# Ledger of designs, part 315: peptides against a protein of PDB entry 7PB4

Target 1, 105 residues: chain A of PDB entry 7PB4
Amino acid sequence: KMLNIKEYKEKLLSTLGEFLEDHFPLPDRSVKKKKKNIQESSVNLITLHEMLEILINRLFDVPHDPYVKISDSFWPPYVELLLRNGIALRHPEDPTRIRLEAFHQ
Target 2, 218 residues: chain B of PDB entry 7PB4
Amino acid sequence: DALQMAVGYFEKGPIKASQNKDKTLEKHLKTVENVAWKNGLASEEIDILLNIALSGKFGNAVNTRILKCMIPATVISEDSVVKAVSWLCVGKCSGSTKVLFYRWLVAMFDFIDRKEQINLLYGFFFASLQDDALCPYVCHLLYLLTKKENVKPFRVRKLLDLQAKMGMQPHLQALLSLYKFFAPALISVSLPVRKKIYFKNSENLWKTALLAVKQRNR

## One batch from the design tools (peptide; made by RFdiffusion4, then SolubleMPNN)

Design b2_p26_5_s2 (from b2_p26_5, 10 letters changed)
Fold by OpenDDE base, seed 2:
Structure b2_p26_5_s2 (fold): chain B 105 residues (1-105), chain C 218 residues (1-218), chain A 26 residues (1-26)
Amino acid sequence: as target 1 above (105 residues)
Amino acid sequence: as target 2 above (218 residues)
Amino acid sequence: SEMLLRLMVEELVILEAEERKLEEEL
């Protein structure tokens, strides 16, 4: 039973990865707008896959405080995507924190 | 035939920049409406037209009229319903179209050939309970779909929270009663014993058409 | 596409919970 679950989970993760790359890719950083002076802090945006991994891990590792702080690495459209689809929820008192929906509970 | 030409028009879009685009559209729409209400539509025709109605290809008025005439001759393909639900996620349809779709889905539920894939969409439908306009119809749909495996603690909490917010709505009570039937340990609250399950708008727009479909398929 | 994302995540969370439960029972 456990082996079957692991294998299926791995397959699902692979499928999800491919799906996210195809349908929800990060915007190409290539729009170097040449405007000189503003230190475009090259914030390294994480993939939606990485974002989901963080959220899932937090949900299970810290079930009493399953919220993740939204960092600058979180692409705002991804955050909005998760929220509008009921995949994630904002913290009621801190809008800078989000949690994954506890679909297992 | 006239129906094939009409369906083809909606599928392929208007061929020519004809000055009479609106008249042509109306003619084809009336053709579909007349056939649908008289004989019903084939599963393939419903597949095409249902997808069009929810895709945002046409205006809301046209989409509404198409959706109102999604009456099967025999069966509706589950795949057509899954595709339709996918369009609800894209958000190109109006709120009124979404309401109409859920009403249609409930009304036509017994004519859908299979339910396996629709049951996988349970979580999506459940999330739509938060929309006040959809909630009554979604509760009815969920009442039809809910299996023991769908009754999870988090869903129970959400339903109870909705009840606290909206009050003791008959449609919500019906769904909660079903949840309690499948998982009595998850629902400690006493639910009023209702002799009859009542969902709002039991009189659907398709009452006459559904009777005709059932008679044809006997 | 957004619906499929939700369904995949929901299933993944359920599977993760089942896996962790089984690991705790070992």
Scores: peptide ipSAE 0.609, ipTM 0.533, DockQ to the pose 0.727
Fold by OpenDDE base, seed 3:
Structure b2_p26_5_s2 (fold): chain B 105 residues (1-105), chain C 218 residues (1-218), chain A 26 residues (1-26)
Amino acid sequence: as target 1 above (105 residues)
Amino acid sequence: as target 2 above (218 residues)
Amino acid sequence: SEMLLRLMVEELVILEAEERKLEEEL
């Protein structure tokens, strides 16, 4: 039973990864270069896959405080995407923190 | 080739300069229809045309006609089906197009080359059970897809709630019977032993075409 | 599409919960 769940989860993760790469890729870094002087805070944006992984892990590892602080590595359109689709929720008192929806509850 | 020109027209869209856009559209649509019903379409042609039919690029009448002629020569790519399902989620398709797609998917199920990715979409199809228009066809699809690992307590609850709402529908009973087969401990309710799983197969728009495809591939 | 993303994440969360429950029972 456990083996079957693990295998299925791995397949789902793989499919999700491919899906995210195809439909929700990060914007090409090349477009930001044209505007002038502002300090290139070279903040490495994480993929939506990585963002979801962080959120899922936090949901299960810290169930009493499942919120993740939005870092500069979080691409704002991804945050909006997750919130808009009911995948994530903002903290009621701190808009800089988001949690994954507890679909298992 | 006339078919390649027709597919290219749908893919690239109408070239701005053609005065008779409607006549050109009809000509290409008839070409696709004729080839599809006579010989079937290649997997690549189905990939392109199925995507177009569900993208909302054309009107509902055109999309319906395209979808009705999505008849394979040999196989349908699983990737084409996954892409098609993604378009259903975008919500640009009419309700009638969604119904037709599920009917098509059930009818063409055996001609899809792989089922691994489609099986991963189980949750999506299951969520579509809440749509009264889709429910009969989704039940049939889920009957084909359901594995033991898909039979979860929360899905059982949802099916029972749906049965309470809609009554004892034959298609829902068929799916529940399968769920009971995989997980008898989750379904305490005595289901009537229906000898014949009655999915309304009588409305298979592609019955003749499917017979022809099977005959060509023997 | 956005709806498909939600459904995939939902399934993943459910699977993760089941896996963790089974691990706790061992």
Scores: peptide ipSAE 0.606, ipTM 0.540, DockQ to the pose 0.569
Fold by OpenDDE base, seed 4:
Structure b2_p26_5_s2 (fold): chain B 105 residues (1-105), chain C 218 residues (1-218), chain A 26 residues (1-26)
Amino acid sequence: as target 1 above (105 residues)
Amino acid sequence: as target 2 above (218 residues)
Amino acid sequence: SEMLLRLMVEELVILEAEERKLEEEL
């Protein structure tokens, strides 16, 4: 049973990865270098896959506080995507924190 | 056939060169409306038009009118419904269109040929309970769709939270009662035993049309 | 596409929970 679950999970993760790359890619950093001195806070945006991984891990690793603080690496459209689809929930008291929905509970 | 021309117009879109785009649109829309209410639409016609209504290809007023005339002659393809729901996910339709779609889906539920794929969309429908405008209709839909396997602890919590927020709503109570039936251990709260289940809008926009469909298929 | 994302994530979470449960039993 364990082996089958692991294999299926790996397959699902692979499929999810491909799906996310195809349907929810990060915006191309078309750095149109127009000259103005705006400090490129080069915040490296993480992929939706990485974001989901963080949220899933937090859900299981810290079940009593499954919320993740929204960092600058979180692309706002991804956050909104997860929230509007009921995949993630915003913390009721802290709008800067989100959790994954506990689909297993 | 006038209907085929109308459907083709909606499918292919307006030819750029027509000076009277609005008049042509209205003509075709009226054609679809007339046929739909009189005879119903074939499953293929519903497939095309339903997708168009939810795709955002046309304005909200047009989409609303198309959706209102999605009356089957016989059956609605499950695939058409799945495709329609996929368009809801894209978010190009208005809130009013979403409400109308769920009303339509509930009204036409018995005319959908299969429910297997629709049942896979259970979680999507359940997530739509959070929308106050959709909630009554979604509860009704979920009441029709819910199987034992759908009754999970997290969904129970969500329903109870929703009840705490919205108060005791008849449609929510109906769904909770069904959940309690399937999984009594998950719902410790005493629910009032309602002899009659009441959902909002027992009178649907299609009541007359549905009666006509049933009469033709006898 | 968004619906499919939710379904995939839901399934992934369920699988993760099952895996972790089995690991704890181990």
Scores: peptide ipSAE 0.610, ipTM 0.525, DockQ to the pose 0.694
Fold by OpenDDE base, seed 1:
Structure b2_p26_5_s2 (fold): chain B 105 residues (1-105), chain C 218 residues (1-218), chain A 26 residues (1-26)
Amino acid sequence: as target 1 above (105 residues)
Amino acid sequence: as target 2 above (218 residues)
Amino acid sequence: SEMLLRLMVEELVILEAEERKLEEEL
C-alpha cells in the first residue's frame, strides 16, 4: 500500500510538473526592458512547482503554523493564482504569509 | 492534400480577406469529416483539431462537428486528451460540448495510447459527477479508469451522497460495484447484484467508425 | 487549467497525508 501511494504520488508530481511548465511557465527574463535605474535584484524566481512544494512541506512539517512567508522569489502572479483558486490562503493578520489549503482535513 | 489544408485552416484561423468565410469553413469541415469517417485521423491531426474544438475558437456548431469527427486512424495521444481536459476547465466550451467530449472519451478510450496521465486526472473526472448531464458518461469513464488507489473514503461518501440525491442509477451502481470490489470495507451498503453493467449509450455515435478502425488495425 | 491545478494539488495533499499516516503506523 505504501509503495503504491509513493509511486502514485511520484507520478502525480511528475505530471504536475509538466502541467505547470506547459500552462504556468515563468516569464522569460528576456524582456530586458532597458530601464536604467532599477537594481536588477538578482532574485531568482522559483517555479510554481517549487512554490507548491514549499507550501505542501510546510503544511505537513509545521501543522500548527503552516504559513510560508512570501519571498521575493515568489512570482506575484503565482501567489495570486493560488489565492484566487483557493489553493492557498493568506494569513489573517499578516498578508505576507500564505498557507496551503488543508485539503486532507 | 485537402486534409492538411483543412487542418491548417482550423489551426491558423480564418484569414480575414476571404469573402466567403462560411463557405470555406464548411468546405474544410466537410473535408475533415469525410476523411475522419472513411480513414480516421492521424494522432497529430486529432491533437490539433481536438484542441481547436474545445478552445472556443469557433462557434458551438463547428466545435460539435469537429469533435464528432475525432476518429483515430490508429491511436489518440494521451497528451491530446490531457490538453482537452485542460480546455474543459477554462469553460469556453458549451455544456453540450462537454457532454460530447465525455462521450467521445469513453468511446475512444481503447484507442488512447497511454493512460498514465489520464489516470492522474481521476479527481477532475470525479468532480464532474456532480453535473447531472455529465454524470452517466463520467461514471462510465471512471469505471474504465478506477484503480484501487483511487477508491478513497471521501469519494465513497460522495458517490453515496450522489446516489441518495439521484437515486439508484445504473451507471452509478456500476461504479459503486467497482468501488466495492476494490475496497469492500468502505462500502457497507448492499448493492444489488447486477449481472449486467449498464451504461448509457451502449450504442455510441462512433460505433460504425470504431468498427472500421478496429478492422483497419487488425 | 486553474481548476485542474487545484484538483491536482488537492490530490497531492491527500496522498501526502495518507503517506505520512502510513509512515507513522510503521
Scores: peptide ipSAE 0.608, ipTM 0.537, DockQ to the pose 0.582

Design b2_p26_5_s3 (from b2_p26_5, 12 letters changed)
Fold by OpenDDE base, seed 1:
Structure b2_p26_5_s3 (fold): chain B 105 residues (1-105), chain C 218 residues (1-218), chain A 26 residues (1-26)
Amino acid sequence: as target 1 above (105 residues)
Amino acid sequence: as target 2 above (218 residues)
Amino acid sequence: SEQLLRLMVEELVILTAEERKLEEEE
């Protein structure tokens, strides 16, 4: 039973990864709009897949405080996407923290 | 060839300069229809046309006609189906198009090259059971897709609730019977022993075409 | 696409919960 669940989960993760790459890709950094002064914050944006992984892990690893702090690596449109679709929730007192919806409860 | 020109027309869209846009559209539709019903379409052609039919690029009448002629020569790519399901989520297609798509998916199920990704869409299909128009066809699809790992307590509850709402529908009973087969402990309700599983439309729109496809691939 | 994303994540969360439950029982 465990093996089947693991295999199914792995397949789902793989399919999710492909789905996210196709439908929710990161913007290509190639649009170097030459505007001068904005310090290219060297912060590498993470994929939506990586973001979801962080959120899922936090949900199960720290169930009493399942919130993740939004970092500069979180692409704002992804955060908005998750919130808009009820996949994630903002912390009621700290808008810089989000949690994954506890779909298993 | 005429088919390539027709597919290219649908892919690129109508060129503004054509005075007879409707006549051109009809010509290309007829070309696709004729080839599809006679010979079937290549997987690549189905990929393009199926995407177009569900994208909302054209009107419902055109989309319906395209979808009705999504008959494979050999196989349908699983990726095409996944893309199609993605379009269903965008909501640019009509309810009738969604129904037709599920009918198509059930009819063409054996011609889909792989099922791994489609099986991962199980939750999406299951959620579509709540649509009364889709429910019979979704039950049939789920009957084809359901594995033991898909049979979860929450899905059992949803099916039982749906049965309570809609009554003992043959298609729901068929799916519940399959669920009971995989997970008898989850379904305490005595299901009537039906000797025959009945899904709506044992005669699909593509029956003759599918017979022809099977004969060509033998 | 967004609805599909939600459903996929929902399923993933459910599977993860089941996996963890089984790991605790083992």
Scores: peptide ipSAE 0.609, ipTM 0.518, DockQ to the pose 0.578
Fold by OpenDDE base, seed 2:
Structure b2_p26_5_s3 (fold): chain B 105 residues (1-105), chain C 218 residues (1-218), chain A 26 residues (1-26)
Amino acid sequence: as target 1 above (105 residues)
Amino acid sequence: as target 2 above (218 residues)
Amino acid sequence: SEQLLRLMVEELVILTAEERKLEEEE
C-alpha cells in the first residue's frame, strides 16, 4: 500500500509540475526592465509548485499552526490565485500569513 | 495539403475579415471531417483540434463537429487528453460538449498511448459524477481507470450517497462492483451479482470509425 | 485551469495525509 501511494504521489507531483509550468508560469524577468526607477529588488520568485510544497509541508508538519508567512519570494498573483480558488486561506488576525486548505479533513 | 491548411485555419483563426468567413470555415471543417473518417488524424492534429474544440474559440456547433471527428490514425497523446480536461474546468464549453467529450474519451480510451497522467485526473472525473448528464459516462470512464489505490472510504461514501439519490443505476452498480472487488471491506452492502457489466450507449458515435482504426493498426 | 489546479492540490493533500498515516503505523 505504501509503495503504491508513494508512486502515485510522485506521478501526481510530476503532472502538477508540468501543468503549472504550462498554465501558471512565472513572468519572464525581462519584461519589467523598462521602467527604470523601481529598484528591481532581485527577489528570487519561487514557482507555484514550490509555494504549494511549502504550504503542504507546513499543513502536515505543524498542524496546530499550519500558517506560512508570505515572503517576498511569493509572487502576489500566485497568492491571490490560491486564495480566490479556496486552495489557501488567510490567517484571520494576520493578513501576512496563509495556510493551505485542509482537504483531508 | 488540404488537411494542413484546414488545421492551420483552426489553429491560427480566420486571417481576413472575408465576407465568406462561414464558407471558408465550412470548407475547412469538411476537409477535417473527410480525412478523419477516411484515414484518421495524426496525434499532432488531434492535439491541436481537440484543444480548439474545448477552448471556446469557436461556436458550439463547430466545436461539436470537430470533437466528433477526433478519430486517430494510430494513437492519441495522453497530453492532448490532459489539456482537454483542463479546458473542461475553464467552463467555456457547453454541457453538450462535455457529454460528447466523455463519450469520446471512453470510445477512444484504448487508443490513448499512456494512462499515467489520466489516472492522476481520477479525482476530477470522480467529482463530475454529481452531474446527472455526465454520470453514466463518467462511471464508464472510472470503471476503466479505477485501481485499488483509487478506492478510498470517502469515494465509497460518495458513490453510496449517489446511489441513494439516483437509485440503482446499472452504470453506478458496475462501478460499485469494481470498488467492492478492490476493497471488499469498504463496501458492506450486498450488491446484486450481475453477470454482465452494462454501460449505456455501448453503440458509440464512432463504432464504424473504431473498427477501421483497429484494422489499419493490425 | 484554476479549477483543475484546486482538484490536483486536493488530491495531493489527501495522498499526503494517507502517506503520513501509513508512516506513523510503520
Scores: peptide ipSAE 0.606, ipTM 0.519, DockQ to the pose 0.560
Fold by OpenDDE base, seed 3:
Structure b2_p26_5_s3 (fold): chain B 105 residues (1-105), chain C 218 residues (1-218), chain A 26 residues (1-26)
Amino acid sequence: as target 1 above (105 residues)
Amino acid sequence: as target 2 above (218 residues)
Amino acid sequence: SEQLLRLMVEELVILTAEERKLEEEE
């Protein structure tokens, strides 16, 4: 039973990865180069897949405080996407923290 | 090739300069229809045209005609189906187009090369049961897709709630019977042993085409 | 599409919860 769930989960993760690459790719790094002087800290943006992985892990690893702090690596359109679709929720007192929706409850 | 020109037209869209846009559209649409019904379409052609039909690039009448001629020569790529399902979520398709797509998906199910990724979309299809117009066709699709691992307590509850709302529909009873087969402990209700799972032969718009495809692939 | 993303994530959360529950029973 456990083996079947693990296998199914792995397949779903793979499919999700492909889906996210096709429909929600990161913006090409090339467009940011042209504007001038500001110390754009070259913060490496993470993929939506990586963001979801962090959120899922936090939901199960720390169920009493399932919130993740939004870092500079979180592309703002992804955060908005998750919030708009009810996949994630903002912390009621701290807008810089988000949690995954507890779909299993 | 006339078909390649037609597919290219739908993919790239109308070139701005053509005065007779409607005549050109109709010409290319007829070309696709003729080839599809005569010989079927290649998997690559279906990939392109299926996405176009569901993208909202053209009007509902055109999309409906394209979708009706999505007849394979041999196989349909699973990837094409996955992409098509993604378009259903964007909400640019009419309700009639969604119904037609599910009818198409059920009709063409055996011609899809793989089912692994489609099976992963089980939750999406299951959520579509709430749409009264889609429900009969989605039940049929789920009947084809359902594995033991898909039969969860929350899905059983949703199906029973749907049955309470809609009554004892034959398509819903068929799906519930399958659920009971996989997980008898989750369904305490005595389901009438219907000998024949009768998904009403929704007029298989493709019955003649499917017979022709099967004959060509023998 | 955005709705499909939600459904896929929902399924992943449910599967993860079931997996964790089985691991605790073992």
Scores: peptide ipSAE 0.607, ipTM 0.514, DockQ to the pose 0.586
Fold by OpenDDE base, seed 5:
Structure b2_p26_5_s3 (fold): chain B 105 residues (1-105), chain C 218 residues (1-218), chain A 26 residues (1-26)
Amino acid sequence: as target 1 above (105 residues)
Amino acid sequence: as target 2 above (218 residues)
Amino acid sequence: SEQLLRLMVEELVILTAEERKLEEEE
């Protein structure tokens, strides 16, 4: 049973990765190169896959406080996407924190 | 090649300058129809045209005609189906197009080269059970896709709730019977023993075409 | 595409929960 679940989960993660690359890619960094002076805030944006991984891990690792602080690495359109679709919830008192929806509950 | 020109027309869209847009569209559509029903389409042609049919690029009448012509010469790529399902989520296609797609998916199921990614879309298909127009065809699809790992307590509850709302539908009973087979402990309710599984419209729109495809591939 | 994302994440969460539960029982 455990082996089957792990295998299925791995396949799902792979498919999700491909799906996210195709439908929700990060914006090309190339466009910001032209305007000189704004300090290229070297903030490496993370992929939507990485965001989901962080959120899922937090949900299960810290179930009593499943919220993740939104960092500068979180692309705002991804945060909005997750919230709009009910995949994530904003903390009621702290708008800088989001959690994954507890679909298993 | 006339088919390549037709596919290219649908892919690139109509060139703005043509005064006879409707005649050109009809010509290319007839070309696709003729080739699809006579010989079937290559996997690459199905990939392109299936996405177009579901993208909302053309009107519902055109999309319906394209989708009816998604007849494989040999195989359908699983990736094409996954992409098509993604378009269903965007909501640019009509309800009738969605119904036709699920009918097509059931009809063409054996011609899809792989099922690994389609099986991962199980949750999406399951959520579509709530649509009364889709429910019979989705049940049939789920009957083909369901594995033991898909049979979860929450899905059992949803199916039982759906049964309470819709009554004892043959397609829903077929799916529930399969669920009971995989997970008898999750379904305490006695299901009527049906000797035959009945899905609505076993006579698909493609019956003659599918026979021809099977004959060509033997 | 957005609805599909939700459903894929939902399934992933459910699978993760089951996996974690089985790991704790071992």
Scores: peptide ipSAE 0.608, ipTM 0.520, DockQ to the pose 0.602

